Peptides against a protein of PDB entry 3ESW. Designs and how they scored, part 2

Target 1, 322 residues: chain A of PDB entry 3ESW
Amino acid sequence: NNIDFDSIAKMLLIKYKDFILSKFKKAAPVENIRFQNLVHTNQFAQGVLGQSQHLCTVYDNPSWHSIVLETLDLDLIYKNVDKEFAKDGHAEGENIYTDYLVKELLRYFKQDFFKWCNKPDCNHCGQNTSENMTPLGSQGPNGEESKFNCGTVEIYKCNRCGNITRFPRYNDPIKLLETRKGRCGEWCNLFTLILKSFGLDVRYVWNREDHVWCEYFSNFLNRWVHVDSCEQSFDQPYIYSINWNKKMSYCIAFGKDGVVDVSKRYILQNELPRDQIKEEDLKFLCQFITKRLRYSLNDDEIYQLACRDEQEQIELIRGKTQ

## One batch from the design tools (peptide; aimed at target 1 F5 D6)

Design b2_p13_8_s1 (made by RFdiffusion4, then SolubleMPNN; its pose is not in this set)
Fold by OpenDDE base, seed 1:
Structure b2_p13_8_s1 (fold): chain B 322 residues (1-322), chain A 13 residues (1-13)
Amino acid sequence: as target 1 above (322 residues)
Amino acid sequence: DELVEKLKELLKK
């Protein structure tokens, strides 16, 4: 009996594909009830849902991509990418070019484009006056600031001239192209949009312990790669747990195609209690939101993304990204 | 083992 192993393999792959696709069908009534109950009863789940409604879609704006590309010094960026690619990239193939692009964007953004702002300069005294600024607290936006998705304005008094300087915490990334300053929130927000504007697969990573960064899907490395614009860091997921000795509980990645718990990539030591939600409920929540984000995709797109998801899960279990 | 290898080849396509 010549077992046609090729026919069996093809049949198993068809059945496997059908099984995978079945997981992305419209949610059953019981799953909808579980989801509604979870987001209404669990504050952490409600927070993840709220973030997904913004972060998964806001950066997919072609008008914003055009504005970004018109604002950046593309000639400088591509000149530097081409220079680095010419040294080392020819041996590794064309897919490595995008890794060089992301590395240059990290350099350009931190060194040439954006500024870290602990305290603003005094609007009256001018540049390099932040040392003279005393925080007075925070307030709501005025009528002008409210036009740029501003939830909070930090207020500072100059110790030299006594004048008040406002530091609006803008959430509009297009306004950040003008202001070119902020903290981790503004850095990650605008940098996520910048990476998206180059047509890259990007996720926004939220850490519960007050930090945010990006992930980029490298076609060369065939995996999600840690990217922190604040640190000019590429593929260094260990920096928080090891270098900073930071204690962390949750890291959640938000992208157009899904929401993923990526805590295992970044929490290597000093893990804080994961007591905000049951692990099974968090897994269910992320899968449910991911399923909704993929409802408009065709079967081949769904299957390709599902294969990528499984590869990532295997990677996260094996701890191979370090 | 042969089936697993064939499945791997088909999944890479």
Scores: peptide ipSAE 0.022, ipTM 0.512, DockQ to the pose 0.156
OpenDDE base, seeds 2, 3, 4, 5: peptide ipSAE 0.014, 0.019, 0.017, 0.016; ipTM 0.505, 0.520, 0.516, 0.513

Design b2_p13_8_s4 (made by RFdiffusion4, then SolubleMPNN; its pose is not in this set)
Fold by OpenDDE base, seed 2:
Structure b2_p13_8_s4 (fold): chain B 322 residues (1-322), chain A 13 residues (1-13)
Amino acid sequence: as target 1 above (322 residues)
Amino acid sequence: DELVKKLKKELEE
């Protein structure tokens, strides 16, 4: 009896696919109860859920993508991408073009488009007057600022003219296309939208220790790649732990297809206590939210994403992003 | 935001 090894292999692949798909079926009643109890009793879990409800879906807006593409200097961007691709890209294959695009978007965004705002310039004295600004505190948004999803407004007084300048912390990324200034929150918010507008697979990474950045899924590298618009950084996950010597406890990635604890990618040293939630509960929470985000996907999409998830988990365990 | 600002300043310096 010639064992048809090909038939056995196909059968094993089918069974494996079915097994993987079974994990993404609708949550059992016990899982729903566990989830509800967790988000009700654990503040960190509630925070992760709240962020997922916004960050996992807000950037999937075709109208916003159109506005972004109409606002950016696409001719300049593609000219620069084509120039860099022409040097080395042909040897590496077509998939590397997107990596060059992301690198140029990082350059363009930091150098040509957006501004870091430590303190605002004085509205009366004009440009380069931020050094004369004294913080007076924070206030709620006024009626105009409230139109652009503003939670907080920082208030500054000019030491030269005595006038008050408002720095609204807008969460509307379309408003940020106009204002073109902010801190890590505004930078990451708008840059996430920019990357999404090019049809890229992007996650928003939240760090508990007051920083945020992106991840982009590189088809060339076949992995999630660290992207920080503030730093013009591509594939440098070590910059926080090593270069900044930053202490961190949690890094959570939020994307349309899942929520993932990516702490192992970024927390290489100086780890702070992970005391906000039990590790098993965090793992459960991320998996549960991820399952919910995938409920509308077909079996093939679910399987492909599950394979990607497994590869990422292996990567995170091996520490081999170099 | 404040921590990132301090860290950036320290790295530029």
Scores: peptide ipSAE 0.022, ipTM 0.599, DockQ to the pose 0.011
OpenDDE base, seeds 1, 3, 4, 5: peptide ipSAE 0.016, 0.021, 0.021, 0.021; ipTM 0.526, 0.593, 0.624, 0.608; seed 4 fails the geometry check

## One batch from the design tools (peptide; aimed at target 1 F5 D6 L12 L13)

Design b2_p14_3 (made by RFdiffusion4)
Pose (drawn by RFdiffusion4):
Structure b2_p14_3 (pose): chain A 322 residues (1-322), chain P 14 residues (1-14); non-standard residues A184 YCM
Amino acid sequence: as target 1 above (322 residues)
Amino acid sequence: DEEAKELVEELLDK
């Protein structure tokens, strides 16, 4: 009995596909309650649910993608990307071009395109002039800035001239293309959209301890890559936990294809207690949403995606890539 | 053969 593995191996891959295609099916009402309910047992759940709604579908918008592309200096971007591909892009330029593009976009965005804003500059006094602004709090948007999905307008008084500069906080990323300034918040909103506008596979990563950033899929490294625009950073998920020494509890990724707990990629010391939601319930929560996010996908799509997810679980469960 | 055996083990784990 030379036991035939190649037979048994080829078989199973077949059986596995059925197991997968079954998993991403229905929404049998049994687990539906578990969902509709969990979202009332727990607010960390409502939190994730809410964000999934604001953040997964939103950046897939051709009208926006095109405006961003009109607006960005593509000639400049692609020139530099091409210049860096010139100084040899790996023996296997095997979709490595895509990585060089993301890196250059980070540079352009930071060095060139968008600007940070703690207190704003005085609107009437010069440009370099923020530290003579004392804040008078926050309030609602006026009529004009109400158009751009704004909740809070921080207002400031200039002690040198008396006028009041205001700093609306927008969520319409197209508005940010104009204002070209802000904090992680909007830096990240616009940068996610920018990445999506090159048709890249992109995600919004949310840290409960007040920071946001991106994840981009590198076909060259065939895994998700951490992208943080504020820090012009490429593949440095440790940056928060180690370099900054920031204490963190949870990290959640959002995208058109799903919602995934990516904590393990980032919270690699200074771990805070994860005391917000039964870990079993969180797994369920993401799975249910990811499943919901895919009813309209076909079998080949449902499967290829589920494998990428699995590849990711092993990466996180373990301590490394591959 | 060894690779197929490892693959069968991995699939049975699932």

Design b2_p14_3_s1 (made by RFdiffusion4, then SolubleMPNN; from b2_p14_3, 4 letters changed)
Fold by OpenDDE base, seed 4:
Parts: sequence; C-alpha cells; structure tokens
Structure b2_p14_3_s1 (fold): chain B 322 residues (1-322), chain A 14 residues (1-14)
Amino acid sequence: as target 1 above (322 residues)
Amino acid sequence: SEKAKELVEKLLKK
C-alpha cells in the first residue's frame, strides 16, 4: 500500500487548521464564567483587561495616522531609509526595507523630533531652566489639560523665579505631536502611533516595573522585534535585564490581534516574584482577550495569526535555554 | 508553507 504521504499531509493540515480554528470559536459558557471571576477577583487581571481595552484598539485610527504622516518630515525619513537601504539592503530583498524604516524612525524620533523631559523648563525663565525646577507633587488636570486625555499633572516650582510650571502627562498622542516631550509613557505612546501610521504591525509592551516600549513584527526577521524609542533601540530585548540590570516581573504586549505575555523575551535575569496572578490564569486571560480581539477575523486570518503565535511561543521558550 | 510540510513530515516519521 503506497501510503500517499501527500494526501495524509494535506488531511493533517486540514485537521490541524480546524483544530486551531476551534480554539478561536466563541467562548464556552464556562470560559466566560472563569474570565468574569478572574477579572472581578484579581486586580492584575483587571489591569491587563483595562489596558487591552485601550491599547489593543486606540492606535488603529486612520485620522490619527494621517495627522502623524502630515506632521513628520517624511522626505527626510525616506531619504535616510533609501540611503541606508542602498548600502546594505538590496542583497536581502524588499522585506528588509521596513527594518530600515523602523531604525530611521527610531533615529528621527529621538534625535530630531521628540525630547526627554525629566523636569520641565520654567514657563517664565524659558529654555534650559529645568535644573531650577523642584517637584511639588502631582494633581488632576485642569479643564484645558483634560481635553487631551490627561490623567495627572506634575507640578514644579522654579527655584529662581518662584513660578509654578505644570507638566501634564498627556495620553492623547496627537497632543504629543505638538508638545514633543515626555518620559517613557509619552515616548512609547506616540512612537507606537507613528509605527502604526506606516501600516506596521506593532504591539505596546507594558512592564510592571515602570517602563514601556514597542514590538514591531519584522517580515524580514519573521518575528516580533523589540523597539524602544527612548533608547533608539532595535532588536535589543536584553537592554533592561542585562545593560540596566533591571529587576522585572511582567512584560505584557498589547496589539490589535492579541495580548501576549512576553516576559520571557525581556526578563533574562533578576526576575522578580510573579505573584500578582497564577501563571495559568494569566495564560488563560491573555488567550481569552486574544480570542475576543479575533472574533471578527476570517478563518485564514485566524489561522495565520495562530501560526505566528505558535512560532513566538517556541521562540520565547528557546530564549530561556540560551 | 515548506515548514508546515517539514513539520508534517517530522510528525509522520514519529
């Protein structure tokens, strides 16, 4: 009996596809109950859910993409990308061009566009006066600041003139195109939108230990790539654990197509206790949210994303063994 | 994908 291995392979692929698709069907009543109980009883789960409700969808705004593209110096950006691609990229094919684009966007954003703000300049004394600023604390936004999704305002007093300067922590990325300053939150927020505005597949990575960054899906590398706008960093997931010697417990990636625990990519040493949620419950939560985000996708899209997810999970497992 | 073929071939050889 000549076993038609090609027929068996096709049949197995069909069955595998069906099996994968079955996981993304509407949640069973028991899964809904588990989810509801988890998000009502576990604060970390509530936080992940709340972040997913915002971060997974907020950047998929065509009007914002247009405003971003109108605000950036696209001529400079593409000139630099084309120049670097012409040196090294032609041999690697067209898919590498996007990696050059992301690298230039990192350069442009840090060097030309956005500023780090430890302390604001004094509104009265002018530029380069941040050294004279003393923090007084934080307060709620005023009526004007509230228009730009401001959650908190840091208050500073100038030691030279005695005037108060407000540093509103805007969450509206369009307002950040105007202000062009902030810390990791503002940097990551606007940079995530910038990357999305170029049609890229991007995730927002939240670290519990007060840092945030991006991941970009490189078609050239065929994986999620670490991207930190603050550091002008591309594909350096080790910078936090190794270079900074940062202690971390959780890194959660939020994208339009899913929520993923990416802690294994970034927490290489100095792991803090993962005591906020049971590992099984976190895995369930991320899968459940991911499933909900994919409810409107077709079977082929779901299958392609599931294949990507499996590849990422394999990568994340292997990374701990190196 | 060729990788899916390779994976299936590996699974069938077990």
Scores: peptide ipSAE 0.008, ipTM 0.404, DockQ to the pose 0.184
OpenDDE base, seeds 1, 2, 3, 5: peptide ipSAE 0.005, 0.000, 0.005, 0.006; ipTM 0.446, 0.422, 0.422, 0.417

Design b2_p14_4_s1 (made by RFdiffusion4, then SolubleMPNN; failed a check: too like the target's own chain; its pose is not in this set)
Amino acid sequence: NLDDLVKELLEKLE

Design b2_p14_4_s2 (made by RFdiffusion4, then SolubleMPNN; its pose is not in this set)
Fold by OpenDDE base, seed 1:
Structure b2_p14_4_s2 (fold): chain B 322 residues (1-322), chain A 14 residues (1-14)
Amino acid sequence: as target 1 above (322 residues)
Amino acid sequence: NLKELAEELLKKLS
């Protein structure tokens, strides 16, 4: 009896695909109850859900993408990408070009486009006056500031002229294209939108210990790549734990297709207690939100994403992220 | 995993 090994292999692949697809079916009543109980009883879970409702969808706005592309110096960007691509003489084709694009966007954003704002300049005294600014505290937005998704306004007094300068912490990334200044929150918010505007697969990474960055899915490297606009950093996930010696507990990635605990990629040492939620409950939460984000996708899209997820999980377990 | 096993089987038969 010649065992038709080809037929067996094909049947195994079909059964595997069906098994994977079965995990993305509509949640059972018991899973819905578990989810509802978790988000109502656990503050960390509620926070992750709240962030997912915003961060997973807000950047998928075609009108915003158009505004971004009209605002950036695309001629300069592509000129620099082409120049760097030509130097390395790579025969690897179009996939590696996107890595060069992301690296140039990091350079362009930090060097030419956006500014770090520890303290604002005095509105009356003009440029390079931030040294004269004394913080008075924070307050709510005024009527004009409220139009641009502003939750907090930092207030500063100029020691030279005595005038008050307002520094609104805008969450509207289109307003950030105008203001072109901020801290890690504004940097990551606008840079996430910029990467999305080039049609890239991007996630927003939230760290509980007051930092945020991006991940980009590199088709050349076939993995998620660390991207920090503040640091002009590409594929350096170790910078926080090793270079900064930062203590961290949670890193959660938010994308249009899923929510993933990426803590293992970034927390290499000095791990803080993970006491905000049970590990099983966090895993369940991220999977549950991910399932919901994928409900409109077809079976082939679901399968491809699930295969990518599996590869990422293997990477995270093996500690292969460099 | 089952996928890798199936893919390996297909490669060996190719």
Scores: peptide ipSAE 0.024, ipTM 0.601, DockQ to the pose 0.126
OpenDDE base, seeds 2, 3, 4, 5: peptide ipSAE 0.012, 0.018, 0.021, 0.017; ipTM 0.484, 0.554, 0.591, 0.516

Design b2_p14_5_s1 (made by RFdiffusion4, then SolubleMPNN; its pose is not in this set)
Fold by OpenDDE base, seed 3:
Structure b2_p14_5_s1 (fold): chain B 322 residues (1-322), chain A 14 residues (1-14)
Amino acid sequence: as target 1 above (322 residues)
Amino acid sequence: SLKELIEELKKLSK
């Protein structure tokens, strides 16, 4: 009896597609109740929800994309991408070209465009005066700073001239195109927008232990790729756990199409207790938010994304990020 | 996963 493996495979594929699509149908009343209870009773869940409401959609703004593209030196960027692409002797291919683009954007952003600001320069004394700056604490934004989604302003006094310098922590990425300085938050915020402005699939990764970075979906590598603008790092998820010996508990990725616990990609050693939420509840939460983000998608889009998600989960389980 | 199983079955059918 020749088992028609092709027929079986086709039948299984159909059943699998139907099964996957069934998971993305409108949430059952019981799921809604579970979700509501979870976000009202668990602070970590509430935080993840709050972040998702902002981070999953804020960067999908065509007007912002236009402003970004008009602000960047696109001629320099593409010149460098073309040069590196040609140097490696790769045949013309859109998929690999995008990896070169992201690598150049990392270089351009860190080397040419944005500045790390541990302490601001003195507004009176000018450039390279941060060494003279003493922190006085933080305060709320003034009326002008409040226009740019500023929650906190760090205050510094110059030891040389005695003048006060304000360092607003802007969350408006368009304002960051002007200021061109910040810490990991400002770097990741603006760089996420930059990558999105090129039409890329990008996620914002939040780490509970005060770091943030990006992930880019490489069509060439067919996976999510670690991207850290602060470090000019591409596909080096190990840098935090191994190189920095950083202790971490949670890494959550926020994208337009979903929220994913990516902790297994980045937490390779020195894992801190994951005691903020039950693992089953976190999994449910991320799946529920992801389902909501996909409500407007058609069956083919849902299926393609679900296939991508499954491959990512397999990757994360196997620890084969590289 | 069922997908992995299908992919394995597809490899067996070739």
Scores: peptide ipSAE 0.026, ipTM 0.588, DockQ to the pose 0.743
OpenDDE base, seeds 1, 2, 4, 5: peptide ipSAE 0.026, 0.023, 0.025, 0.024; ipTM 0.616, 0.571, 0.576, 0.550

Design b2_p14_6_s2 (made by RFdiffusion4, then SolubleMPNN; its pose is not in this set)
Fold by OpenDDE base, seed 5:
Structure b2_p14_6_s2 (fold): chain B 322 residues (1-322), chain A 14 residues (1-14)
Amino acid sequence: as target 1 above (322 residues)
Amino acid sequence: SNKELVEELLKKLS
């Protein structure tokens, strides 16, 4: 009996689609109870939820995208992208253009646009005076700084002139377009917005051990790609564990379409104890938040995203990010 | 092949 594998495949594809879609239906009462209990009893879970409420949606602001695109030197950026694309891109297809764009944005941002700030320059002494700055501590924002989503202001005294310089840690990425300086938080915040402003699929990756970076979904590579604006790094997820020998416990990616534990992509060695939450509870939490983020999507969108999620999980299990 | 697809889908639905 010739098994009609075509008919069986079609039937199983329908069943599989229905099965996948069933995971994204409205949460059952038991799931809601589990979620509520988890976020009320587990501080790490509460933190992930709190971050998701901000990071998953804040960058989807068309007004901000316009301001970004008006602020960047688009002529320079596209000139450089076109130049690199003309060398190799024609043979690899149109989808690779976005990879060249992200690589140029990394270059442009680090080399031409934004500045790393360990210590601010002295407001009185001028440029290249950060070496003379002594930290006095941190305080809350003043009335002006508070307008730009500032939670903390670092205070520095100049050893040369004795004046105080304030370094507000702004969380408003539009303010960062003006200040053009910061540490990993400011870099990642603004760079995430920049990538979003080009219509790219972007996630913000939070590492518990005081670092943050981005992921971009490459249509050319058909996967999530590590992007670190501070390092001008594209597709180098190993830099933290291997190059820096950094010890890490959790890396959580936050995007408009989901929250994903991406620890396996970045924690290749020197893993710290994952003792903040049960693995099953973290998985549940990320899935539950993801489900909520997708509640307004149609069945085809949900299915396509679920297929993407599955491929990512396979990648993470197989260690194919090398 | 459709055979391979069937085998993979059966694994995913199990």
Scores: peptide ipSAE 0.242, ipTM 0.896, DockQ to the pose 0.883
OpenDDE base, seeds 1, 2, 3, 4: peptide ipSAE 0.027, 0.015, 0.022, 0.224; ipTM 0.640, 0.532, 0.592, 0.890

Design b2_p14_7_s1 (made by RFdiffusion4, then SolubleMPNN; its pose is not in this set)
Fold by OpenDDE base, seed 5:
Structure b2_p14_7_s1 (fold): chain B 322 residues (1-322), chain A 14 residues (1-14)
Amino acid sequence: as target 1 above (322 residues)
Amino acid sequence: SNKELVEELLKKLS
């Protein structure tokens, strides 16, 4: 009996689609109870939820995208992208253009646009005076700084002139377009917005051990790609564990379409104890938040995203990010 | 092949 594998495949594809879609239906009462209990009893879970409420949606602001695109030197950026694309891109297809764009944005941002700030320059002494700055501590924002989503202001005294310089840690990425300086938080915040402003699929990756970076979904590579604006790094997820020998416990990616534990992509060695939450509870939490983020999507969108999620999980299990 | 697809889908639905 010739098994009609075509008919069986079609039937199983329908069943599989229905099965996948069933995971994204409205949460059952038991799931809601589990979620509520988890976020009320587990501080790490509460933190992930709190971050998701901000990071998953804040960058989807068309007004901000316009301001970004008006602020960047688009002529320079596209000139450089076109130049690199003309060398190799024609043979690899149109989808690779976005990879060249992200690589140029990394270059442009680090080399031409934004500045790393360990210590601010002295407001009185001028440029290249950060070496003379002594930290006095941190305080809350003043009335002006508070307008730009500032939670903390670092205070520095100049050893040369004795004046105080304030370094507000702004969380408003539009303010960062003006200040053009910061540490990993400011870099990642603004760079995430920049990538979003080009219509790219972007996630913000939070590492518990005081670092943050981005992921971009490459249509050319058909996967999530590590992007670190501070390092001008594209597709180098190993830099933290291997190059820096950094010890890490959790890396959580936050995007408009989901929250994903991406620890396996970045924690290749020197893993710290994952003792903040049960693995099953973290998985549940990320899935539950993801489900909520997708509640307004149609069945085809949900299915396509679920297929993407599955491929990512396979990648993470197989260690194919090398 | 459709055979391979069937085998993979059966694994995913199990």
Scores: peptide ipSAE 0.242, ipTM 0.896, DockQ to the pose 0.888
OpenDDE base, seeds 1, 2, 3, 4: peptide ipSAE 0.027, 0.015, 0.022, 0.224; ipTM 0.640, 0.532, 0.592, 0.890

Design b2_p14_8_s3 (made by RFdiffusion4, then SolubleMPNN; its pose is not in this set)
Fold by OpenDDE base, seed 4:
Structure b2_p14_8_s3 (fold): chain B 322 residues (1-322), chain A 14 residues (1-14)
Amino acid sequence: as target 1 above (322 residues)
Amino acid sequence: SNEELVKELLEKLE
């Protein structure tokens, strides 16, 4: 009997697709109970959930995308992208163009657009006076600062004039388009929005050890790519563990289509204890949130994302970025 | 893609 391998293949693919899709069906009552118990009993889980409720959706704002695109020097950006793309002899329409775009956005953002703010300048003494600023601590936002999703305001005293300068830590990325300064939080927040405004697949990566960065899904590389706006870094996930010798425990990526533990991509050495949650519970949590984020997607979208997830998991296990 | 991999695996089974 000539085994119709093509027919068997098709049947296997259908069954496999159905199996994958079955994992993304509405959560069973037992899974809901497990989830509820986990987020109520584990502070880390609650934190991940809280972050997911914001970071997974906040950047999917068309009005914000328009404001970003109106604010950036698009002519300069595309001129530079086109110039570098042409130098490397790529043909128009190659998926690699988006990698050049992200690299230019990193350059533009760090060199032309945004500033690092270790200490603010004195509001009274003017520019380049940050050296004279002494931190007094932090306080809550005032009425004006509160309009821009400000949770904390750092307070500084000028050693020269004695005046107080406020450095509000704005979480409104549109306000950051105006202020054009901050630390890793402000940098990553606005840069994530910038990348999203170009229609890119972007995740916000939270590190428990007080750093944040982005990941961009490169269609050319067919994987998630490390992107750090503070460092003007593209595809250098090792910079924290190796170059900085940073100790880390958790790196969690937040995107519109899922929440993923990406710790294995970034924690290459000097791993801190992962004692905040059981590994099984973290895996369950991320999968559960991801499942919820995909409830409105069609079967084909779910399947494609599941295939991407599987590829990423293989990458993370093998430790080789293909 | 997993689909391509399955196709390749099936082609190897032939």
Scores: peptide ipSAE 0.019, ipTM 0.508, DockQ to the pose 0.104
OpenDDE base, seeds 1, 2, 3, 5: peptide ipSAE 0.018, 0.016, 0.006, 0.007; ipTM 0.541, 0.490, 0.454, 0.445

## One batch from the design tools (peptide; aimed at target 1 F19)

Design b2_p15_1_s2 (made by RFdiffusion4, then SolubleMPNN; its pose is not in this set)
Fold by OpenDDE base, seed 2:
Structure b2_p15_1_s2 (fold): chain B 322 residues (1-322), chain A 15 residues (1-15)
Amino acid sequence: as target 1 above (322 residues)
Amino acid sequence: DEIKKLRKLIEELQK
């Protein structure tokens, strides 16, 4: 009896697809109860859920994408991308073009577009006066600042002229296209939107120890790639643990298609205690939110994303020290 | 080797 290996392979693939799809069906009542109990009893879980409700969807705004593309110097960006692609990109195929684009966007954003703001310049004295600024504390937004999703305003007094300068911490990325300044939060917020505006698959990575960055899914590399706009960094996940010697406990990635614990990618040494939630509960939480984010997707989309997820999990376990 | 096989299988399934 010649074993029809092709028929068996096809049957196995069908059964495997069905098995994978079965995991992404509507949550069972038991899973819903577990989820509700977890988010009501665990503060860290509440935080992850709250972040997911914003970060997983806010950047999928076509109107914002248009505003971004109208604001950026696209001619300069594409000129630089084309120039770099023409040197080495043709040998690697068309998929590498997006990697060149992300690298140029990192350059453009840091060098030409956005500014780091440790302290604001004095509104009265003008540019390069931040050295004269003394922090007085923080307060709530005024009526104008509140229009741009501002939670906190840092207040500074100029030592030279005595005037008060307000540094509103805007969460509206469209306002950040105007202000063009901030710290890691503003940088990552706007840069995430910028990457999304080019149609890229992007996640926002939150670190519990007060840093944030992006991940981009490279079709060329066939994986999620670390992207930090503050550092102009591409594919350098080690910079925090190794270069900065930063101690970290949790890194959670938030994207339109899922929430993923990516701590293993970034926490290479100096791991802090992971005591905020049980590991099994965090895994369940991320999977549950991911499942909800995929409820509207078709079977083929769900299957493709599940395959991507599995590849990422394998990568995270292997700990490829490049 | 098994993980390479699994990756290859996944890559083949994505095509």
Scores: peptide ipSAE 0.009, ipTM 0.499, DockQ to the pose 0.114
OpenDDE base, seeds 1, 3, 4, 5: peptide ipSAE 0.007, 0.007, 0.008, 0.008; ipTM 0.470, 0.468, 0.464, 0.436

